Peptides against a protein of PDB entry 5KEZ. Designs and how they scored, part 159

Target 1, 320 residues: chain A of PDB entry 5KEZ
Amino acid sequence: NVAIYNPFRPWWERYQPVSYKLCTRSGNEDEFRNMVTRCNNVGVRIYVDAVINHMCGNAVSAGTSSTCGSYFNPGSRDFPAVPYSGWDFNDGKCKTGSGDIENYNDATQVRDCRLTGLLDLALEKDYVRSKIAEYMNHLIDIGVAGFRLDASKHMWPGDIKAILDKLHNLNSNWFPAGSKPFIYQEVIDLGGEPIKSSDYFGNGRVTEFKYGAKLGTVIRKWNGEKMSYLKNWGEGWGFVPSDRALVFVDNHDNQRGHGAGGASILTFWDARLYKMAVGFMLAHPYGFTRVMSSYRWPRQFQNGNDVNDWVGPPNNNGVI

## One batch from the design tools (peptide; made by RFdiffusion4, then SolubleMPNN)

Design b2_p20_4_s2 (from b2_p20_4, 12 letters changed)
Fold by OpenDDE base, seed 3:
Structure b2_p20_4_s2 (fold): chain B 320 residues (1-320), chain A 20 residues (1-20)
Amino acid sequence: as target 1 above (320 residues)
Amino acid sequence: MSAAEQQLQKYRERMKKLYT
């Protein structure tokens, strides 16, 4: 991914890929392989956050400022380490004036235009699908158990399916023969927009963001909410079917939230309430649960916004 | 806009969709 130095190595640089090389702040491919092996040997499975909707931002300077030193040129859509070229992006398909998503009520913009400047991959192309599949299959062959698909809302479900159909079975050294990778898709669906979580059920589980938001409100006893109202928690609260839901109290994005809605999310900053919420989540049968492991950073609020929300995990001169 | 600004916008857009 792009190596960002201003601010200094933010967490979100990981979501601006320039190659599919397993070489990042966390280590190189050999170290990753070693970790996966050691984890699998003790029954701990690894799921990779796969950024496959886009490459880095269009405004990033060309050069070799990347975690693996690979050259890239956003301006010319040149990512030779893949390789991708100008033919592999949706620049010509997006019809907005800016080239970015301008209206989230337009599903075609959401899928075909750039997410805040991030170069949008042409996932309809078999070449692009194959490059992504090769990346994911390499990980599968190493021994990962599955994937979180980042920004799934911004990909056509059919394109995702086409990629998934190219995936290998899991490594039989640790998984039963014929096992398929576990897939869950990041889709933010709170209603009111044309894209629905149900559009993605065919590909795997989806994130249920209503879960953490509503649970936070209840635990905080906001708006007269009571714990007793959780008697029909899950589908009874309008959430997706349990067998399609991946649930969580917070994630790296909404943990940094602010404002009315963001304030409902419980995080480690509210330790007691957070433990209550996580405990409830783990005890309740609804959905597939994910527990957040995070870190403290020097929060600095200005006009209600944490100006340090970019701060990544504790590191040694940028290396984790 | 800078890379930092772009990512900040991405985050804010996500937050907006999540909580509004």
Scores: peptide ipSAE 0.029, ipTM 0.684, DockQ to the pose 0.462
Fold by OpenDDE base, seed 4:
Structure b2_p20_4_s2 (fold): chain B 320 residues (1-320), chain A 20 residues (1-20)
Amino acid sequence: as target 1 above (320 residues)
Amino acid sequence: MSAAEQQLQKYRERMKKLYT
């Protein structure tokens, strides 16, 4: 991915890929293989956060300022380490004046235009699908158990399916023969927008953002909410079917909001309430649970926003 | 959408802008 130095190596640089090389702040491919092997050997499975909707931002300077030193040129859409070129992006498909998503109530914009400047891959193209599949298959062959698909809301479900249909079975050294990768898709559906979580059920599980939002409201006792109201928690609260839900109390995004986190979201900053929420989540059968493991950073709030919300995990001069 | 959900959505959109 792009190496960002202003601010200094933010967490979000990870989500600006310039290649599919397994070479990042976290280590090189050999180190990754070693980690996956060691984890698998003790029954810990690895799920990769796969950024496949886009490459880096269109405004990033061309050069070799990347975690693996790969050359890239956002201006010309050149990513030779893949390789991608101008033919592999949705520049001509997006009809907005800016080239970015301007209206989230327009599903076509949400999927065909750039997410805040991030170069949007033409996932309709078999070439692009194949390159992504090759990347994911390489990871599968290494021994990962599945994937979180980043920014799934910004990809057409059919394009995702086409990629998934190209994936290998899981590595038989650790998984039963014929096992398929576990897929969960980041889709933000809190209602009010045309794209729905249900659009993606066919590809795998989806993130249920209503879960953390509603649970936070209840535990915070906002709007007169009571714990007793959780008696029909899950589908009874309008959440997606349990077998399609990946649930969580907080994530890396909403953890960086004002106060203890974004809106009603509970985070480790409010330890007592957070423990209550996580405890409830783990005890309740609804959905596939994800527990957040994060870190502290020097928060500085201005107008309700943390100006240091960019701060990445503890590191040694950028190396994790 | 509840007030909390609206705030969360707004916040999420803001966070997206940090990617570039």
Scores: peptide ipSAE 0.029, ipTM 0.681, DockQ to the pose 0.063
Fold by OpenDDE base, seed 5:
Structure b2_p20_4_s2 (fold): chain B 320 residues (1-320), chain A 20 residues (1-20)
Amino acid sequence: as target 1 above (320 residues)
Amino acid sequence: MSAAEQQLQKYRERMKKLYT
């Protein structure tokens, strides 16, 4: 991915890929392979956060400032380490003046235009699908158990399906023969927009962002909400079917106040309430549960926003 | 503020508007 130095190595640089090389601040491919093997050998499975909707931001300077030193040029859409070129992006398909998503009530814009300047891959192209599938298959062959698909809301479900159909079965060294990768898709659906979580049920599970938002409201006792109302928690609260739901109290985005759930989201900053919420989630049968492991950073609020929300994991001068 | 950060700020603003 791109190495960003202003601010200094933010967490979100990880979501600006320039190649599919397994060479990041977390380690190299050999180290990753060793980790996967060690985890699998003790029954711990690995699920990769796969960023396949886009490459890096269009405004990032060209050069070799990346975690693996690969050259890239956002201006010319040149990513030779893949390789991608200008033919592999949706620039010509997006009809907005800026090239970015301007109206989230327009599903076509949401899927064909750039998410805040992130170069949008042309996932309708078999070439692009194949390059992504090769990346994911390499991970499958290493021994990962499945994937979180980042920014799934911004991809056409059919394009996702086409990629998934190219995937290998899981590595038989650790998984039963014929096993398929576990897929869960990040789709932010709190209502009010045309794209729905149900659009993606055919590809795998989806993130249920209503879960953390509503649970936070209840635990905080906001708006007269009571714990007794959780009697029909799950589908009774308008959530997606349990067998399609990936549930969580918080994630890295809404932990920083970045949208889904807003101020209702409980985090480790609210330790007591957070433990209550996580305890409830783990005790309740609804959905497939995900528990957050995070870190503290020096928060500094200005006008209700943390100006240090960019701070990444603990590191030594950029090295994790 | 870097160009990359400026781009992400738009996303954050949108998220806050719609989901808070």
Scores: peptide ipSAE 0.026, ipTM 0.654, DockQ to the pose 0.759; fails the geometry check
Fold by OpenDDE base, seed 1:
Structure b2_p20_4_s2 (fold): chain B 320 residues (1-320), chain A 20 residues (1-20)
Amino acid sequence: as target 1 above (320 residues)
Amino acid sequence: MSAAEQQLQKYRERMKKLYT
């Protein structure tokens, strides 16, 4: 991915890919392979946060400022390490003046235009689908169990399906023959927009962002909410079907107070309430549960916002 | 705007700041 130095190596640089090389601040491919093997050997499965909707920001300077030193040129849409070129992006398909999503009530813009400047891949092209599938299949062959598909809301469900249809079965060294990768899709559906979580049910599970938001409200006893109201927790609260839901108390975005759910989201910063929420989530049968493992950073609030919300995870490699 | 819409808008604004 792009190496960002101002601020210094933020967490979000990881979501600006310039190649599909397994060479990042989290480690190299050998280290990743080793980790996957060790985890699989003790029954711990690995899913990968796969960024396949886009490449890096259009305004990033061209060059080799990337975690693996690969050259890239956002201006010319040149990513030779893949390779991608100008033919592989939706620049011509997006009809907005800026090239970015301007109206989230227009599903076509949401899917065909750039998400906040991130170069939008032309996922209707078989070439692009194949490159992504090759990346994901490489991970499958290493031994991963599945994927979180980042920014799924910004991809056409049919394009996602086309990619998924190209995926290998899971590695038979650790999984039963014929096993399929576990797929869950990040879709922020809080209502009010044309794109719905249900659009993606055919591809796998979907993130249920209402879960953490509502649970936080209940645990915090906001608006007169009571724990007893959780009797019909799940579908009874208007959430997606249990077999399509991936649920969580918090994620990396809303942990920083700016993601879906807002101030109701419980995090490790509110340790007691957070443990209550996580405990409830794990005990309740609704959805597939995800537990967050995070880190502390030096929060600095200005006008109610943490100006240090960019701080990335601890890293001691000093090079990558 | 509903509370949900406001939260989503805040998210979008943050993302724009981070990626552009």
Scores: peptide ipSAE 0.028, ipTM 0.701, DockQ to the pose 0.070; fails the geometry check

Design b2_p20_4_s3 (from b2_p20_4, 13 letters changed)
Fold by OpenDDE base, seed 3:
Structure b2_p20_4_s3 (fold): chain B 320 residues (1-320), chain A 20 residues (1-20)
Amino acid sequence: as target 1 above (320 residues)
Amino acid sequence: MSAAEQQYKKYVERQRKLYT
C-alpha cells in the first residue's frame, strides 16, 4: 500500500493499495506465512481484510512511496506491480462531474464512482476479477480462513460473486477438504438508501452496523432506552437475519467518531459500558461476533473532531 | 434514517475521505 508520511503512517494508508504484494508495515510475505502457520497450528484462524474495490487515492503522488517499494502512478492509473492500467478503472463509467460519489441515493454512483477519491476498479472486467482472485487465492493457499471484503457496498454483488467463484478451497493442511473461505462483507446499511444489506446475502455474511449503534444507545440509556427492550434483540429490532449478520460493538472506523450516531458507539474509551456491551454481544446468540482489539492514541478534539483520528497502532518508526 | 444515523453515515464518509 501507499506509505503516507503526512500525517506520519496513518492507519488508513493500509486501505490505499498499490499492489497485492504481501509486504506491509506488519512484515513481509515470509513473516506472514509463518504467522498464519503458527496460528493455524493452535486453532486460531486468520481472516484477511481484503481491499479489492479500489486502489489508492487519485491525488496521491506518483513514485515508489509504498510499503513494498512498488512504483505506482495514480494520475495515469498505472499500477505495474499488479499490473493495472487506465483500462482497469471505472473512470469512463462514472458520470459525475467530480468522478467521485456525489449522491448515495444513486446506486450506480455508489458502485461505479470513486469512494472519496479512491480509484475505482472496473470489477466487471474478467482481467480485474482474475487479478483480485489471484491475490486472494495466494492468501488462501497460505492458509487463511477467509476474508473481510472492504467497501463491499461500493461493489456490485454480481462482481463480488464472480470473484468468489474463482477462489480455491481452503488449505487442507488445516481445513476439511472442500472447505470454502469464510466471507463477510462490509456494507454500511443504516436504512434510507437504495443499496441494502440483503443485496449481498448471496455472497456471504454482512456487517450489521445497526447492532453497535443501537446497542450503544441502549446501554447508554439514551432516548429512554432500557436493557429490557433487548428482549427481542436481533431480527426483532430490524436487523438482518442472524445467519447473515456479522456483529460488533465498534470497529476501527466508528471508534473514531463523535457525531450523534458515532457518539452512541461504545469503545474502550468508555471502558465500563464497553465491557457491558461486549459481554452482552458475546452472550447473545444473534449473529457472528467480532471483538475489537485496539489501542489508545493522543486524541485532540477541535470543533468536536479528533484531529488525531489518523493515528495508527503503536509502531517503531512506522513499522508495527 | 434517523438524524443520528444520518450523522453517523456522514462521519463514516468523512473517515473514508481521510483515506485519500
Scores: peptide ipSAE 0.039, ipTM 0.688, DockQ to the pose 0.067; fails the geometry check
Fold by OpenDDE base, seed 1:
Structure b2_p20_4_s3 (fold): chain B 320 residues (1-320), chain A 20 residues (1-20)
Amino acid sequence: as target 1 above (320 residues)
Amino acid sequence: MSAAEQQYKKYVERQRKLYT
């Protein structure tokens, strides 16, 4: 991915790919293989956060400032390490003046335009689908068990399905023959927009963002909410079907957020309440649960905003 | 979209584009 130095190596640089090489601040491919093998050998499965909707930001300077030294040129849409070119992006499909998503009530913009400048891949093209599938299949062959599909809301469900149809069965060294990768899709659906979580049920599970938000309000006893109201927690609260839900108390985005996206969200910063929420989540039989493992950073609030919300995970081992 | 969702999206978008 792109190496950002100002601020110094923020967490969000990881979501700006310039290649599909397994060469990042998290480690190299050999180290990744080693981890996957070791984990699988003790029954711990690996699910990769796959960024397949886009490449890096259009405003990033061209060059070799990337975690694996690969050259890239956002201006000309050149990503030779894949390779991608100008033919592989939705520049001509997006009809907004800026080239970015401008109206989230327009589903075509949400899916065909750039997410805040991130170069939007033309997932309708078989070439692009194949390159993504090759990347994911490489991971499957290494031994991963499945994927979180980043920014799924910004991809057409049919394009996702087309990619998934190209995927290999899981590695038979650790999984039963014929096993398929576990798929969950990040879709931020809090209501009020045309794109719905249900649009993606056919591809796999979907993140239920209402879960953490509502649980936070209940645990915090906001708006007269009571724990006893959790009797019908899950579908009874209007959440997606249990067998389609990936649930969590917080994630890397909303633990840094404010308002509806973060104010109710419980995090490790609220240790006691957070433990209660996580404990409840693990005990209650709704959805596929995900437990957050995060880190502390030096928060500095200015006008209600943490100016250090960019701080990435600790890294002092010399990995670029 | 709701005010709540708009606020969240603004944040997420800001983070993804920040300093690019």
Scores: peptide ipSAE 0.055, ipTM 0.731, DockQ to the pose 0.072; fails the geometry check
Fold by OpenDDE base, seed 2:
Structure b2_p20_4_s3 (fold): chain B 320 residues (1-320), chain A 20 residues (1-20)
Amino acid sequence: as target 1 above (320 residues)
Amino acid sequence: MSAAEQQYKKYVERQRKLYT
């Protein structure tokens, strides 16, 4: 991914890829392979956050400022480490004046245009699908158990399916022969937009963002909400089917006060209420549960916004 | 502010507007 130094190595640089090399601030490929092996050997499975919708931002300067030193040029859509070229992006397909998503009520824009300047990959192309599949298959062969698909709302479900159909079975050294990778898709659907989480049920589980949002409201006792109302928690609250849901109290985005759920989201900053929420989530039989492991950072609020929301995990001069 | 940071902030702002 791109290496950002202003601010100094923010967490979100991870979501601006310039190659599919397993060479990041976390280590090199050998170290990753070692970690996966060690985890698998004790029954801990690894799921990779796969950024496959896009490459880095269109405004990032060309050069070799990346975690593995790979050259890239966003302006010319040149990512030779893959390789991708201008033919592999949706620039000509997106019909907005800016090239960015301008109307989230237009599903075509949401999927064919750039997410806030992030260069949008042409996932309709078999070449692009194959390059992504090769990346994911390399991880599968190393021994990962599955994937979180980042920004799934911005990809056509059929294109995702086409990629998934190219995936290998899981590594038989640790998984039963014929096992398929576990897939969950980040789709933010709180209602009100044309793209629905149900559009993606065919590909695997989806994130249920209503879960954390509503649970936070209840536990905070907002708007007269009561814990007793949680008796029919799950589908009874309008959530997706349990077998399609990945549930969580918070994630890295809304933990910073941004994204789905807003101020209702409970985080470790509200320790008592957060423990209640996480405990309830783990006890209640709905969805596949995900527990957040995070860190504190020096929050500094200005005009209601944390100016330090970019701060990544604890590090030693950029080394994690 | 870097170009990358600007893009991130725009993204965050969009998310905030939609869901808060």
Scores: peptide ipSAE 0.062, ipTM 0.764, DockQ to the pose 0.766
Fold by OpenDDE base, seed 4:
Structure b2_p20_4_s3 (fold): chain B 320 residues (1-320), chain A 20 residues (1-20)
Amino acid sequence: as target 1 above (320 residues)
Amino acid sequence: MSAAEQQYKKYVERQRKLYT
């Protein structure tokens, strides 16, 4: 991915890929392979956060300022390490003046235009699908168990399916022969927009952002909410079917006051309430649960926003 | 602005940081 130095190596640089090389702040491919092997050998499975909707921001300077030193040129849509070129992006398909998503009530814009400047891949193209599948298959062959698909809301479900149909079975060294990768898709559906979580059920599980938002309200006793109201928690609260839900109390976005859920989201900063929420989540049968492991950073609030929300995990001069 | 809209605005702001 792009190496960003202002601010200094923020967490979100991870979501600006310039290649599919397994070479990042966390280590190189050999180190990753070693980690996956060691984890699998003790029954711990690895799921990769796969960024396949886009490449880096269109305004990033061309050059080799990337975690693996690969050259890239956002201006010309040149990513030779893949390789991608101008033919592999939706620049001509997006009809907005800016080239960015301008109206989230227009599903076509949401999927065909740039997510705030991030170069939008033409996932309708078999070439692009194949390059992504090759990347994911390489990970599968290494021994990962599945994927979180980043920004799934911004990809056509059919394009995702086409990619998934190209995937190998899981590595038989650790998984039963014929096993398929576990897929969960990040889709923010709080209602009010045309794109629905149900659009993606055919591809795998989806994130249920209503879960953390509503649970936070209840645990905080906001709006007269009571724990006793959780007796029909899950589908009874309007959430997606349990077998399609990936649930969580918080994620990296809303820990920082961003993303779906707003101020109701409970985090480790509110230790007591957070433990209550996580405990409830783990005890309740609804959905597939995800527990957050995070870190502290020096928060500085200005106008209700943490100006240090960019701070990434503890690191040694940028290396994690 | 509704609570939902406020939450969405924060989401958009986060995405903007990815661009810069």
Scores: peptide ipSAE 0.034, ipTM 0.703, DockQ to the pose 0.072

